# Designs tried in a protein design run: peptides against a protein of PDB entry 3WG5. Part 125

Target 1, 218 residues: chain A of PDB entry 3WG5
Amino acid sequence: LAKNIVYVAQIKGQITSYTYDQFDRYITIAEQDNAEAIIIELDTPGGRADAMMNIVQRIQQSKIPVIIYVYPPGASAASAGTYIALGSHLIAMAPGTSIGACRPILGYSQNGSIIEAPPKITNYFIAYIKSLAQESGRNATIAEEFITKDLSLTPEEALKYGVIEVVARDINELLKKSNGMKTKIPVNGRYVTLNFTNVEVRYLAPSFKDKLISYITD
Target 2, 218 residues: chain A of PDB entry 3WG5 as posed
Amino acid sequence: LAKNIVYVAQIKGQITSYTYDQFDRYITIAEQDNAEAIIIELDTPGGRADAMMNIVQRIQQSKIPVIIYVYPPGASAASAGTYIALGSHLIAMAPGTSIGACRPILGYSQNGSIIEAPPAITNYFIAYIKSLAQESGRNATIAEEFITKDLSLTPEEALKYGVIEVVARDINELLKKSNGMKTKIPVNGRYVTLNFTNVEVRYLAPSFKDKLISYITD

## One batch from the design tools (peptide; made by RFdiffusion4, then SolubleMPNN)

Design b2_p16_7_s1 (from b2_p16_7, 8 letters changed)
Fold by OpenDDE base, seed 2:
Structure b2_p16_7_s1 (fold): chain B 218 residues (1-218), chain C 218 residues (1-218), chain A 16 residues (1-16)
Amino acid sequence: as target 1 above (218 residues)
Amino acid sequence: as target 1 above (218 residues)
Amino acid sequence: GTGKGVIIEAIGVGAK
C-alpha cells in the first residue's frame, strides 16, 4: 500500500557533484518508502552544469514525484537551480524568493571575474532550458529569457508567466495548494495526480558528510 | 593583386582565451596582406571549450584559407585541437603526430582527477564535432569516435579515413601537396582552390605577450 | 594527468 508519506529535505548552497549525491540519497530514501512525493527545499546561487544535468536526470528517473520548493523567504533557485526546478515534477516558491539568472559561464578567472561562455555553449543551454520548459508544459519563452536577458522573477511573476505551479508560505500550504495537481512531467512514464490528503510529513536531515561539505563551501 | 604570400605561425600549448587572441592576430595579419593562406603549426593537448569554439568561429570568418598543420613530429592536435582542425579550411599532419581524443570534461578536481562531462554535454559535443566534419566533407563517424571511443589517429590513419587532407614532412611538402586542392569549407562563401605556385613564405613570431603567457601556463 | 579534454567549466551565476 502506498504510504501516505511526503518527505521534505533541504539542499542549500552551490550545485556540485556532492549536491547530486544529496539529491540521489534523498530521492532514494523516499522511493524505498514508496512516498507520495519528496519536497526539496532549494536555496542555491547556482553551480556546475554537469552536476545540474545529472540532478535533472536523477529527478526525471525518480519513481516518485520530486517537488522543488524555493524556500525559505530570501532563498533563490538561481542559474543551475532554475534548470533543476524546470526538470522537476512541480515547482513551488515561497514569497520573497527568486528564480532565474541562467546565463551560462565557463567559470571564474583567477581574479574572480566571470569567464563568458561562447555563443555555441550559450545556444546549447538555451535549447536545453527551452526543452525542459516545453517537456514540463512551462513557459519556454521566459526560460530562454532567463539566459538571454539574465531574467530573474518573483514567485508571483513566475506563477503569472506559467514558469511555476505554486506560491506557498510553508510546507502545509504547499501540500494544500498542490493537492490534486498533476505532475508537470511523468513519473515512470505516467503523469501523477498528487494526493496530499492525510499525509505524514517526514523531514530528512543532511548527513554528517552533507553538513561538513556545506561548511567547507560556504 | 593577391600577393603570392603564405603566412606560417605556431600555436602551442593549452587552448585558452589567449590562444584565441593569437589566432585572431595571426589571421588578421594574413588577411591585411591578402595572403593566399595562413598555415598554423598546431601542437596542443587541448584546453577550454569556449576558446576552442571562438577559434573555430574566427577561422570560419577568415577572409583567407586557414590551414591547420599538426607539426612538428611528436606534436598533437588533441581534444580542442581536433575541433579546431575540423573547423579549418585544410588539415595537414606531419609524420609522428596524432589527432583525436576529444572526450569533453568539465575540468579537474582539486586532486587533479578528471571531472566527467554529463551525457547531455557529451552529446552536444558529439553533435558539434559531427557538424564540423559534415560541413567540411570529412569523416563524421570517426569524428564521433574521437569522443565516444576517445579515439586517436596517426596521420596515415586520419588521411585514410578522410579526417585530414595532407600528410607532409615540412612546410614545403605541405605547399606542394596542397597546391590545387579546394578548401574543405568556404572562404567568404566560396570554396577556394589553393594556389601555392611561386609563393613567398612569411613566418609570424609570437608576440612578447604570447611568449610570456606560454611560459606561465607551462 | 595530461590535460586531455575540452574543459567546460561551471554554469555559475555571476556573483551580484
Scores: peptide ipSAE 0.033, ipTM 0.331, DockQ to the pose 0.319; fails the geometry check
Fold by OpenDDE base, seed 5:
Structure b2_p16_7_s1 (fold): chain B 218 residues (1-218), chain C 218 residues (1-218), chain A 16 residues (1-16)
Amino acid sequence: as target 1 above (218 residues)
Amino acid sequence: as target 1 above (218 residues)
Amino acid sequence: GTGKGVIIEAIGVGAK
C-alpha cells in the first residue's frame, strides 16, 4: 500500500516576503507529491502584515492540509505567527511554546520603542483576526484579546480555550494525536479528515537562499 | 583654506530596514568629517513605513544638512521616498524624475494587486505627510494630495508648487543652485545657509553588505 | 518590481 506522505519543514525568524516564498515553496512541493499534509514547524517573533496576509491566503488556497506546529520548546507563534496559525488547517504547539501578542504596531523607533498603531489599524486587525478564528471555529474572543490585552498563552491554555487543536512533544505525537481529526478550515471546499496511520515523514530543508536571507535578517 | 567637504552617496531600491542602515552609515561618515552637507542620490519605488519613519527621524537628527536628490533621470522618489524627501533639509530633482504617489497600502496580494489600507491608516499618513511639509515650509496641500489623489509630479511642477527647492541636471548644477540656500528644516536647532563656494565632492560607495542585500531584495 | 506604496506592516511582537 502506498504510504501517505507527510512533509515537515521549518520556518524560523521574522515574517517577511521571503517567509511567504518559503511557505509557497514548501506547500507547492507537498501539493506536487499529493501529500496527506505538510507540517510547518514555526518559530517567529512576528513580522510584516502583508507577508502575513499573503501567507494566510496561500495556506487557505493549499490543495493539501497545512498544519502549523509551534516547535521546538522555547519557540513562539508571536504576532504575525498567531494570525498564520489561526488561518491554518490545524494548530499544534509543543510544551514550553507560546502563542499570541498580536498588537499591531507601526514599527520600532530608533531607540527600539514601539510606535503604536492608530486605533483604526488596531480595529482593522481585530476584525481580521476574529474572522480567522470564526472561520476556523476557534475562540474569537481570545483572538481579539491577543490584540486588546496583548495576551500570550501557553499550549495548555490555548488548547483549553479552543485556540489550538493539539499539544504534542514531537512530530510522532503530533501525527498520533491529529490522526482522524478534521481540518478546521476546508481544503478545496471540503473539510478533510487527516489520515496518519501509515505515513512516511519527509523533511524539507531550507534552500541556500533561505539560509542566506535568514542570516542577513538576523 | 580647508575645502568644505560635500559627500555624495546613492540609495536605490525599496525602502527597508537596510535602507535605514545605509542612511545612518552615510550620514555618520559625513558627520564625523564635519561635512558641509551630504547629498543622497535617491531612486526608490517606495517601501516600508517603519523604515521610512526611522530614516526621516535620522535625517532630522543629523548634525549636518542632508540633501535628497532624486537622480538620475528616470529615477523617482515614489511613496516612502516622498516622505523621506519632505523630511530632509533640501530636496532636489533631476529633469525626467518624479515625486509623489504616497497612498499607503497594507501590501500586495498574491496576484500583485494592492491591498488597500483602511481609511484610518490613510488618515494617519495624511496627517504625518502634512506635518513634514508644514515643518519644512513646503506645500502641505500637495503633500496631502500625494495620498488622496495619488499624484505624481515632475520636477518643474514640484518646484512650481513649492514641494522641492532645486531642479538640477547634475551634482555641479545642484551645488551651484543650492549655494547660499537655507535648509528647510533646522540642523542642531538652527537653519543653516549652505556654502558650496569652495567644496571637495567625495563619493561614498555602498558597502559589500549593501550590494548583497540589494541583490537579494531585487 | 515591488510596487508603489507605503507598506504599513508591522504586526509587532510585544517588547520582551
Scores: peptide ipSAE 0.043, ipTM 0.564, DockQ to the pose 0.639; fails the geometry check
Fold by OpenDDE base, seed 4:
Structure b2_p16_7_s1 (fold): chain B 218 residues (1-218), chain C 218 residues (1-218), chain A 16 residues (1-16)
Amino acid sequence: as target 1 above (218 residues)
Amino acid sequence: as target 1 above (218 residues)
Amino acid sequence: GTGKGVIIEAIGVGAK
């Protein structure tokens, strides 16, 4: 029997290999404890596509549901964060958060100008983001527009357009609203009905290593 | 007999896990071909400490000399880039580049302000950067000052202070100036004398995956 | 591992 535990962990900042390590560590802890789910409080401006893809793959390989929660108010699942969210079992957003702005870029020039991605790269990520949306039963048209129009959505818009599943002010409201929902992608080959009745919420802190890495990445 | 090949690859942007994958891929290719060396043209504002440490370790485990070349003019080996450089077999800089500014930070707040690292983290990186400098016979006092004073140096200053080994305008000048130099750290347990007489320069391009990842990171 | 979660970036590089 699941221990009726929901883990909550925060991932903030740029999506990098270390962000992958954070996801992997947090999900692994929650898997080992047979948690009902892990909620990742996500606040990211984006980051590396490889790290993003690895994170998506790690989420999809999770033995437990991974809920991406854009939190707190003012947070974003921007760029790579949107892909991660779309690759997850459930997306929630707090009021006053944002999602989208997924146009891939090659970098910033020394003057801070964006180096545009060639069409081949842009088209690859269009296909990729659409696949994530389609696999999760989310709005693939809007997912494409996150790139083609660099669209950024409010939680209410994202919910309305079927990009996300929940708008919640806090973890308690998230648990309440997502209770009884099916995961948007399978867990171990099966769509899981989330059971958040009488759950213990357990917060995971960054490891010392995680704190140290966050300090050097920023 | 070494094929008299020198590989050249570019690594640009933030130091992340993907940057590690780039280093690993490039070094592995050059190792497999028994290259005389690989030159990594580095332009980075910094990035993640864990990725940096992994990169340093990957460089130190290289079966061939890894030359960090801060290039082109206007490029930097800033922050994490300095650690990577100090962990390498040879450091070169082009005129008009910079190295240093190694003060670790925990990140940026939403307002773009730096979140300062606690003294424990700062002191850890002071010890780490000093060890890299000492192991490579480079200026450990200046390496510390890259953190404590957030010092940034010109190539001429960095050369003068014994932080780097070569100032070179281009790959050809780098090869010429570094020919006959000993690596500042061992390769397979031995200090290697660089032999760049009659070498073929072979440029490595980013893989499609590498290009794709760079596009999402930014 | 001590290096995870540390960002070493140059001050003033306004990467959004």
Scores: peptide ipSAE 0.032, ipTM 0.293, DockQ to the pose 0.096; fails the geometry check
Fold by OpenDDE base, seed 3:
Order: sequence, then structure tokens, then C-alpha cells
Structure b2_p16_7_s1 (fold): chain B 218 residues (1-218), chain C 218 residues (1-218), chain A 16 residues (1-16)
Amino acid sequence: as target 1 above (218 residues)
Amino acid sequence: as target 1 above (218 residues)
Amino acid sequence: GTGKGVIIEAIGVGAK
């Protein structure tokens, strides 16, 4: 029986246009191989809202389930990462990770002070994050509070409050726990029941460009 | 040979006046017993700047070394927690934790938007965090960037950049690695070499009040 | 357009 493939790729660092390219590349590879899913090990402090929205859109356009896995321990799906997670087909977190802190800013001033987003922008992202939560059947109240209270949650809290679907220590536990779960958003217009029985895990390596840019941006 | 005592206590949640009382209580107990050190397992998203400054002052006034240990995996010394850490005699982080994101704000508006701190306040805390880093021989440039770039670091990064002194998975590894280290700030006017040879670890439990307030604030 | 130039980063909560 042809082993169902699950891809695993890592995305670490700031959410940028380059991060979009990484998501696009990884998802495209998994789509081409008709993978059961792709797991993105996400560790991000956040980044650009435009890139984030494009990533969310790319995930929503995926022909295969995209699982955001906040991993390894110590990783965060902070800020833009939370939006990406909420836009995904399934969210998992490793023990020792965090999710939340989603308030938009315009940037930093020369003195390092945050330039606040005007209420218009804040309200836009409140509506946006709530929509992501609602569409995925996740806690929209908490999603709002990720902005309004700059709330951050542990995996256990996020699970308890219905923000995420899985707490898992590793890929094997993730696959085990998520097996038989339905995607929280549609894949090609249908909710997919994840089938991680008899799967082959394939790790996607960052491209040379990925490594170089990560090195430059770190 | 009388076993040197190391106290371990947990401080979790927002930094408030109550958190100051916790620090004061824990440190006082350790002082009274002439402990070799107290380890504070810190997990905080931040909190009040006034309480933070008081906590830093209380640590600096400690008659025994105060080790801030960002623990367990998943914990953060975010915002005010970073200042507290930088004000301590030694910083350790567990794998899977974070430190940084130190930009001051005035609070949240009714719509959950951040009320920015005026440049005067931001500059005050830049100077303050830099002073903590300088006094402790830690990376003052990175300390500034915790504000100016809202920078967050992993334990490995924080160690690499000279923000922290130890990466440790547990208390035993922390004691092992920090044994023979000098405190980064003075204890009673002198830099102390930590002696964790033949130590007894004593865990301080939160008071009933501590438990109740944590329950109310969570 | 609304997302252009906007940063969604973890903001340290330190209220003075």
C-alpha cells in the first residue's frame, strides 16, 4: 500500500515576503506529491502583516492539509505566527511553546519605540483574526484578546480554550494525536479527515537561499 | 558538613505589586536561612513597570544570590521579566523559553489597542535596561534592542550574545552549570562565587494567598 | 493595502 507521505518543514524567524516564498515552496512540493499533509514547524516572533495575510491565503489555497506545529520547545507562534496558525488546517503546539500577542504596530521609531497602529488598523486586524478563528471553529473571543489584551497562551491553555487542536512533544505524537481529526478549514472545498496511518515522514530541507537569507536576517 | 541550602520558588504570571510581595517573601526566607542562593523559576508575560523596578531593587538588596531561571519549557521572561532577569545575580533559561520584548506601553485602550508610551518613557526604560545590563556585565546593546526592536531571544541566542549565563534543562543541570560562577552583580557589596557543591534544594510553595491571586489573575 | 507597512510582532507588555 503506497505510504501516505507527510512532509515536515521548518519555518523560523520573521514573517516576510521570503517566508511566503518558503510556505509556497513547501506546500507546492507537498501538493505535487499528493501528501496527506504538510507539517510546518513554526518558530516566529511575528513580522509583516502583508506577508502574513499572503501566507494565510496560500494555506487556504492549499490542495493538502497544512498543519502548523509550534515547535520545538521554546518556539513561538507570536504575532503574525498566530494569524498563520489560525489560518491553518490544524494547529499543534509542543510543550514549552507559546501563541498569541497579536497586536498590530506600524513599526519602530528611531529610538525603538513602537509606532502604534491607528485604531482603524487595529480594528481591521481584530476583525481579521476573529474571522480566521470563526472560519476554523476556534475561539474567536480569545483570538480577539490576542490583540486587545496582547494575550499569550501556553499550549495547554490554547488547547483548553479551543484555540488549538493538539499538544504534542514531537512529530510522532502529533501524527498520533491528529490522526482521524478533521481539518478546521476546508481543503479544496471539503473538510478532510487526517489519515496518519502508515505514513512516511519526509523532511524538507531549507533551500540554499533559505539558509542564506535566514543567516542574513538573523 | 551543613548542607548549603538552595531555595527554589516559582513566580508565574503578571508582574504586579503582589509579585513584588512574592519576591520579597521568597528572598527573605532564603536570607533568613543564609541560603547559598535562591532560584526563582520565572514565567511571566510582563506587567507593571513600577512593580518591576521594585522587584529589581529588592533583588539588588538581597543578602543572597538570586538566580532567575526562565522555567519550565514554555515559560518566558517577557517584558518586565527581562528587566527582572537583567537585574538578577544570574540568569538561566530552560530550553524552550524566551527572553525579551521589553518595550514599555501605557496600557491598552478600550478597543485593546496599545497606548504607546511617550518617547520620554521609552527613553527612560532604554536607559534603565542598559544600566541593568551594564551593571551586570551583560550585553547592553541587546538589552537596548529588547526595547528598540522588541527583540526576543531563545536561550541559545541569549547565551551566545551574553544576555544570560546558563542554559539548563532542570534545577540539577542549573546547579551543576552555575557552580563556581560569580554573580553578575554584587551580593552585599561583593561578587559571590556560587557554591552548589553538596547543596540541599528546598522548594518554597506559594502561599495560599499566592495561589488565590494567581487564580484570580489567570 | 491595510497590511502594508504594518508589523504584527509580540509586544512586550510593560505598562508604566
Scores: peptide ipSAE 0.026, ipTM 0.288, DockQ to the pose 0.135; fails the geometry check

Design b2_p16_7_s2 (from b2_p16_7, 9 letters changed)
Fold by OpenDDE base, seed 3:
Formats: structure tokens, sequence, C-alpha cells
Structure b2_p16_7_s2 (fold): chain B 218 residues (1-218), chain C 218 residues (1-218), chain A 16 residues (1-16)
């Protein structure tokens, strides 16, 4: 029986235009192989809003389910990472990870203080994040509070409040727990029931370029 | 039976003089073929007010219905995009999209802060956006609040408040839901009842120039 | 014209 493939790839660091290229590459590979899903192990402090929005679009345009997995323990889906997660087909978190803190900023001053975004921009992202939550049937109130309260949640809290779908310690537990779950957003116009029975896990390594950019931006 | 044609085209990115050229080209093609309508899949963070006003005029001068569709999920009709939508014959939004944040600005300072528009300019655009809403029978109070409160809305909120006409996941659902609806503004002096029974959907691809400009401005 | 030099956009937001 031809084993269904599940791809696993890692995305770590700031969300930039290059991070979009990573998402696009990884998802494209998994699409080409008609994988059952791709799991993106995400660890990000956030990044650029433009890149984030493009990534969300790319995920939503995927021909296969994209599972965001905040992993390993100690990782975060902070700020832009939360938006990406909320835009995905399924969210999982490992124990000891965090999600949230989504308030937009304009940048940092010379002294490292935050330059606040004007209400115009904050309200835009409130609407955006609420839309992502609502579309995915996730907690839109908490999604707003990720901005308005700069809220950050543990995996247990995020699950409890209906922000995420799975808490899992590793890929095997994630596959077990998410098997038979429906995607929270459609894949090609349909909500897909995940089938992780008798799957082959394939890890995608970062390209040389991916490694170089990570090295420069770290 | 000669199938009625519905054109679909995408406009993405900042609203500029080049975006006007895209609108003009797309609408002209659809007019020449006596299409039942053109659907513009819009994804914009906003842009220039002069270009926006020209686009609104071009839409209102169309010989066929122009449907603004905020699409795909994750897209926005932000700022200038809201004005364009309000000036159109029908507004649709996909789940996970946003509309609003219409307060005019003069630009950005060296530190990235917004340079506020003076009250005189703000009041001008309040009057303008209210006029678009009133002409189209849409919520003029919310239209004003898009400026005065920098309000942004989800598709569900925008529908609820009477800002938009349709929430649809894809083109097929949009065609189904908007079939038999009247245009919110006239086409050649008459409110048109949309006829999407047995239509052929034709996608208009961006020109090479369109692709190049998008690449440079992204 | 009144619209010249006026910007109606949401640009350049960093997410922390």
Amino acid sequence: as target 1 above (218 residues)
Amino acid sequence: as target 1 above (218 residues)
Amino acid sequence: GTGKGIILEVIGVGAK
C-alpha cells in the first residue's frame, strides 16, 4: 500500500520575505508529492507583517493541509507567528511553548524602545486576526486579546480557550492526536479529514540559502 | 446558448497610477466582450488617493458591473481599497479578509511615524466616502467611521452592518450568492440585475508589465 | 488635486 507521506520542516527565526520563500518551497514540495500534510515546526519571535500576510495566503492556497507545530519545547509562535498559526489548517503546540503577543509596532527606537503603531494600524490587525480566528472556528475574542492585551498563552491555555487544536510532545504524538481531525480551514474548498494511518514521515532540510540567511539574521 | 461571460482578474498591492491602468485594462476587455460582469479579486493595503479616485471613476463609468471581491483569505481592501469597493457595483469578501482603515495621511516621517492629514483633508475624504456609501445604499455611518475611528471590519461585520453585499469562499459561491442581485450603483444609468445562470468564467492574467511593476513595488 | 500626495494605506508594520 503506497504509504501516505507527511512532510516535516523547520522554520526558525524572524518572519521576513525569506521566511515566505521557505514556506513556499516547503509547501510546494509537499504538494508535488501529494502529501497527506506538511507539518511546519515553527519557532519565531515574530517579524514583518507583510511577510506574515503573504505566508498566511500561501498556507491558505495550499493544495494540502499545513499544520503549524510550535516546537520544540522553549519555542514560540510569537506575534507574526500567531497570525501564521491562526491562518493554518491545524495548530499544535509542544509543552513548554508559547503563542500570542500580537500587537503591531512600527519598529524600535535607537534606545530599543517600541515605536507604537497608530490606532489605524492596530485596528487593521485586530480585524485581520479576528477574521483568521473566525474563519478557522478558533477563539476570536482571544485572538483580539493577543493584540489588545498583548496576551501570551501556554499550550494548555491555548487549547482550553479554543485557540489551538493539539498539544503534543513530538511528531509521533502529533500524528496520533490529529489523525481523524478535520482541518480548521478548507483545502481546495473542502474541509479535509486528516489521515495519518500508516504514514511515512519525511523531513525537509533547509536549503543552503536558508541556512545562510538564518546565519546572517540571527 | 451563448454563455454569458464573467471575467475574473486579480489586483494586488499598493494602489498607484499603475493600478489604475490595470483596472482600466481589465474593465475594457470585459466591456468589449459584453461580459455579464467582471470580478476583481482585490488585495491591497491601500495607496495613493489620486489613483484611488481615478479608479472609482473608472468603475463608475463601466459599461458592465464591476464586482470587487476581497480575495483570497488573508487579503484586505484596506484604506484606498475600501473606497474602491464602496464605489463598485457589488462588494464581496472571502472569509479571513478585512476592509476599512480609511483615514488619510500625508505620508510617513523619517522615523516611520504617520504624518497626519490636516482636518481640511480629513473632512474632504469623510464627505467623499459618505457620498460613495450613500450612492450605493451602503452604511454611510460606518463609512465615516472607517475614517474617524480608523475602523476595520471582518466580512461578517461588514455584511452585518450593510457595508458589503456578499460573503463567499470562492468564485463559484460568489456567483451563486450574487445571482439575481441588483447592482448597488447603476450601469449606464440603470440598476442591473446580475445574471450568473450558465456563465463561463474567464480569468484575465496580468500583463508582463503588470507582473514587472508588482515585482518592483513589492 | 486634493488627492495628490495623500496616502490611504497601511504600510510597514512590524510584529514583535
Scores: peptide ipSAE 0.025, ipTM 0.286, DockQ to the pose 0.105; fails the geometry check
Fold by OpenDDE base, seed 5:
Structure b2_p16_7_s2 (fold): chain B 218 residues (1-218), chain C 218 residues (1-218), chain A 16 residues (1-16)
Amino acid sequence: as target 1 above (218 residues)
Amino acid sequence: as target 1 above (218 residues)
Amino acid sequence: GTGKGIILEVIGVGAK
């Protein structure tokens, strides 16, 4: 019997239009091969809100489950990364990772101080993040507090508060723990039960372009 | 019977991208020789958060146990050094050393005053440091207080509060006391029992490049 | 677009 395939890919660094291209490429490859799921190992300090919203839309349009895995230990799904996670079919975190700190800003001043977003923008993102949480059956109150209090959580706290679904040390533990879970949002209009029994794990490498841009933005 | 090898290397000064290169080089050498462990004698006032996070990731990806040893007497694992220690497989301190003072800052003003980090950033690092502590079974409350109170501890206090595992005067005492201890985080997915019976200690020297950069940054 | 020019990030900080 042909093994079901699970793809694993890494997205690291700032969320930009280029990060969207990475998500799109990875998900497209996994879709083409009718994978059981794709796991995105996410490590981001955040980035651009426009790129984030496009990534969320791309995930929600996926023909297969997209699992956001905050990995490795020491990684974060900070700010824009939290929105992406909340927009996904399943969220996992490794021990030693974090999620949250979602308050929108206009940027940083020359002295490094935050330039605050106007209330209209803040309120927009409060509504947006609450919607993502509600749609996925995750904690909308905590999602709001990621903005209003700039809250950040450990994996254990995030699991406890119903923000995420899995704490896992590695891909094998993630597959084991998430096997038989339902996606938190629909895939093609249906909630899918993940089947990670008898799977082949395939790792996707960044393209040459991906490597070059990562190098320039670091 | 071939002796098990323990490597010892020194990392001194500010945490930078170059410090990451030192960690990577030292750990790689020890991995290649299938060492029982590497001990990093750490003396740092802190440094860059980005470099620190990369170092933590590199340690956690090590194929062998990485022991952070705050050494010699008078040394510190200050700020970024505390995070690195909390991300490691075992922490030791020599008498007369310190750990803590982890409050993030944006930098220093022209007059030498601290530019405070915004709450968003502070909360991010609170979550991050708590996660490192929780993952390693160390005191997460004290880890948080390293930020919120800018707390610094003696070796005796750090041991008492469950922040560190060993107080040792020298490498021989460290090896003796840590022999038979389990790593506080997994090595390749497994908690490893340290075996320092019948070991050879090998000291790694800084590269020429390491010496040059240390000289320029001092 | 409502998200244009908005930043959702934690930028690099120094730790002393």
Scores: peptide ipSAE 0.090, ipTM 0.350, DockQ to the pose 0.095; fails the geometry check
Fold by OpenDDE base, seed 1:
Structure b2_p16_7_s2 (fold): chain B 218 residues (1-218), chain C 218 residues (1-218), chain A 16 residues (1-16)
Amino acid sequence: as target 1 above (218 residues)
Amino acid sequence: as target 1 above (218 residues)
Amino acid sequence: GTGKGIILEVIGVGAK
């Protein structure tokens, strides 16, 4: 019986237009091979809101389930990473990771202080993050608090509050725990039940360009 | 029986004079074919107020119903987009989208801070947005709060408050839910009951110029 | 005239 394919790719560092290109490339490869899912191992401090919104749209337009996995231990889906996760078909976190801290900013001043976003912008992102949570059946109250309180959560807290779906130590545990779960958002207009009973895991390597940009931005 | 035509077109990015040209072109095509309606899939962070007002006028002068659909998930009808929506014959939103944040600004300073509009300008747009809401039988109090509080709403909130008419995941669900609804403003001096029981959906592609400008402005 | 030069946008936002 032809093994269903699950792709795994890593996205690390700041969310930029280049990170969008990474998501697009990885999802496209997995779509072309009619994969059962793609797992994105995410470790990000955040980044650009425009790139984040484009990434969320790309995930939501995916022909296959996109699973965001905050990995490895010590990784975070901070700020933009949280929005991306909330826009995905399933969220998993490894023990020792974090999610949240989503308050938008305009940037950093010369002294390194945060330039606060005006209420207009903050309220826009509150509505945006709440809509992502509501659409995915995740905790919209906590999603709002990621902005209003700059809240950050452990995997256990995030699971308990219904922000995420799975806590897993590795890809194998993730596949085991998420097997038979429904996607939290539709894939091609339908909620898909994940089937990980007989899968081949394929790792997608970063391109040379991916490595170079990661090296320069880190 | 000759299928009634519904056109669908996408408008993405900043609201500019070029965006007016897109609206005008799309509506004109649909008018020429005596379409039952045109659906504009809108995703905008906002833009120029002058272009916005011209777009609203063009919609109000349409010989056919113009439906604003905030789509796809992750899209927004922010600022100028909200005014355009409130000036339309029907508003729909996809889950995971947002509407609001309508406070006018003069621009951004060199440090990225907002240059506030003077009270005279703010009050003008309060009156303008309230008039659009009142004319369409939508929530004028919330429309004002989009400016005074920089409020942004989820689709569910916007529906609940009577800002929008439909929440739909896709064009098919939109057509199903809006079938038999009356337009919120007149078409050629009459409120039209939408008839989507037997329609052909035709997608209008962006021109090469549309694609190029979108690419440069994104 | 009153809308000329006025911006109705939510742009220039970074997410941490």
Scores: peptide ipSAE 0.028, ipTM 0.279, DockQ to the pose 0.100; fails the geometry check
Fold by OpenDDE base, seed 4:
Structure b2_p16_7_s2 (fold): chain B 218 residues (1-218), chain C 218 residues (1-218), chain A 16 residues (1-16)
Amino acid sequence: as target 1 above (218 residues)
Amino acid sequence: as target 1 above (218 residues)
Amino acid sequence: GTGKGIILEVIGVGAK
């Protein structure tokens, strides 16, 4: 029986291998405690595509619902963050946040200019992001446009277009609004109805390693 | 009973979250088949410290010996690669390879200049690399100098200084020279004597995902 | 800036 526990953890900064470890650790803790869900407060400018894909896979393999919450105001689920969100069981955004801008790049040149990804890579990620959107019953056309137009959306637009499920100002509003919602992807092969009635909210802190690496990557 | 199987897999390019997945996948396959060891043919200019630390941890948690082999000639275990090597059960290098240059950086500026790590970060990695060297019975003074002097060594120097265990031209010479050696760190809490008598060598191929990500990172 | 790097910068430990 699920403990009426919801975990909340923050993942901030660039999506990296370490970010994968953070996701894995946080989800594992929540799984072990048989939580109703884990909410990841996400604020990312993007990051590595490999890390992103691994994070998506880890989320999809989760034994519990993983909610991506773009939080606080001013935060973004930019680039890799959008893919992660689209791969999750539920997406929420706070007012004043953004999602999108998913065009892949190879990196930055010595002059700080973007090295564009070849069409083959761009097309791969178009297919990938569309797959994530389709699998989650989210707007695959907009997901494609996150790449092809480098589109960035407000929470209100993202909700309106069916990219996300919730706009919420804080965790309490998120829990209230998402209570009774079905996950957009399956948990253990089944779509789960979220039960946020009388839940205990537990905040997970970054490990010492997490703090150190975040300090190095920022 | 260990199958007289040695797995060989290549990990090339920057150390990333994906590189962690590659290590994890390859080691897991070798563990599942109860291999005598896995040899990772490593060629890396370095990469992310977080990914590196996770890779080191994954190696240290391996149920089988993980041998880092800096290969082919011209390859390097630069920066993060050195840490990974020092965290492994055995290090081999091919002639014409290099190891070291471990000074941490924060990244590259818009002009391509290195953003230097603050002393706090540098000192952290000094302590970390020294710990890896000490735990493996390798030269901790040289390990420190990989950072403080940005030292890079040839295989012959690295062997001479007690940083690595084997210089080998190919897998066959590596197996021959390392046969009967003890792992430099424990496997399942015990130092293991490598048995490479009458072994079957199995090459692991990169997954499609691995190929794609490598293509994106190169 | 949206760090859209598919490959985030190697916070290289030391690759000059």
Scores: peptide ipSAE 0.051, ipTM 0.316, DockQ to the pose 0.225; fails the geometry check

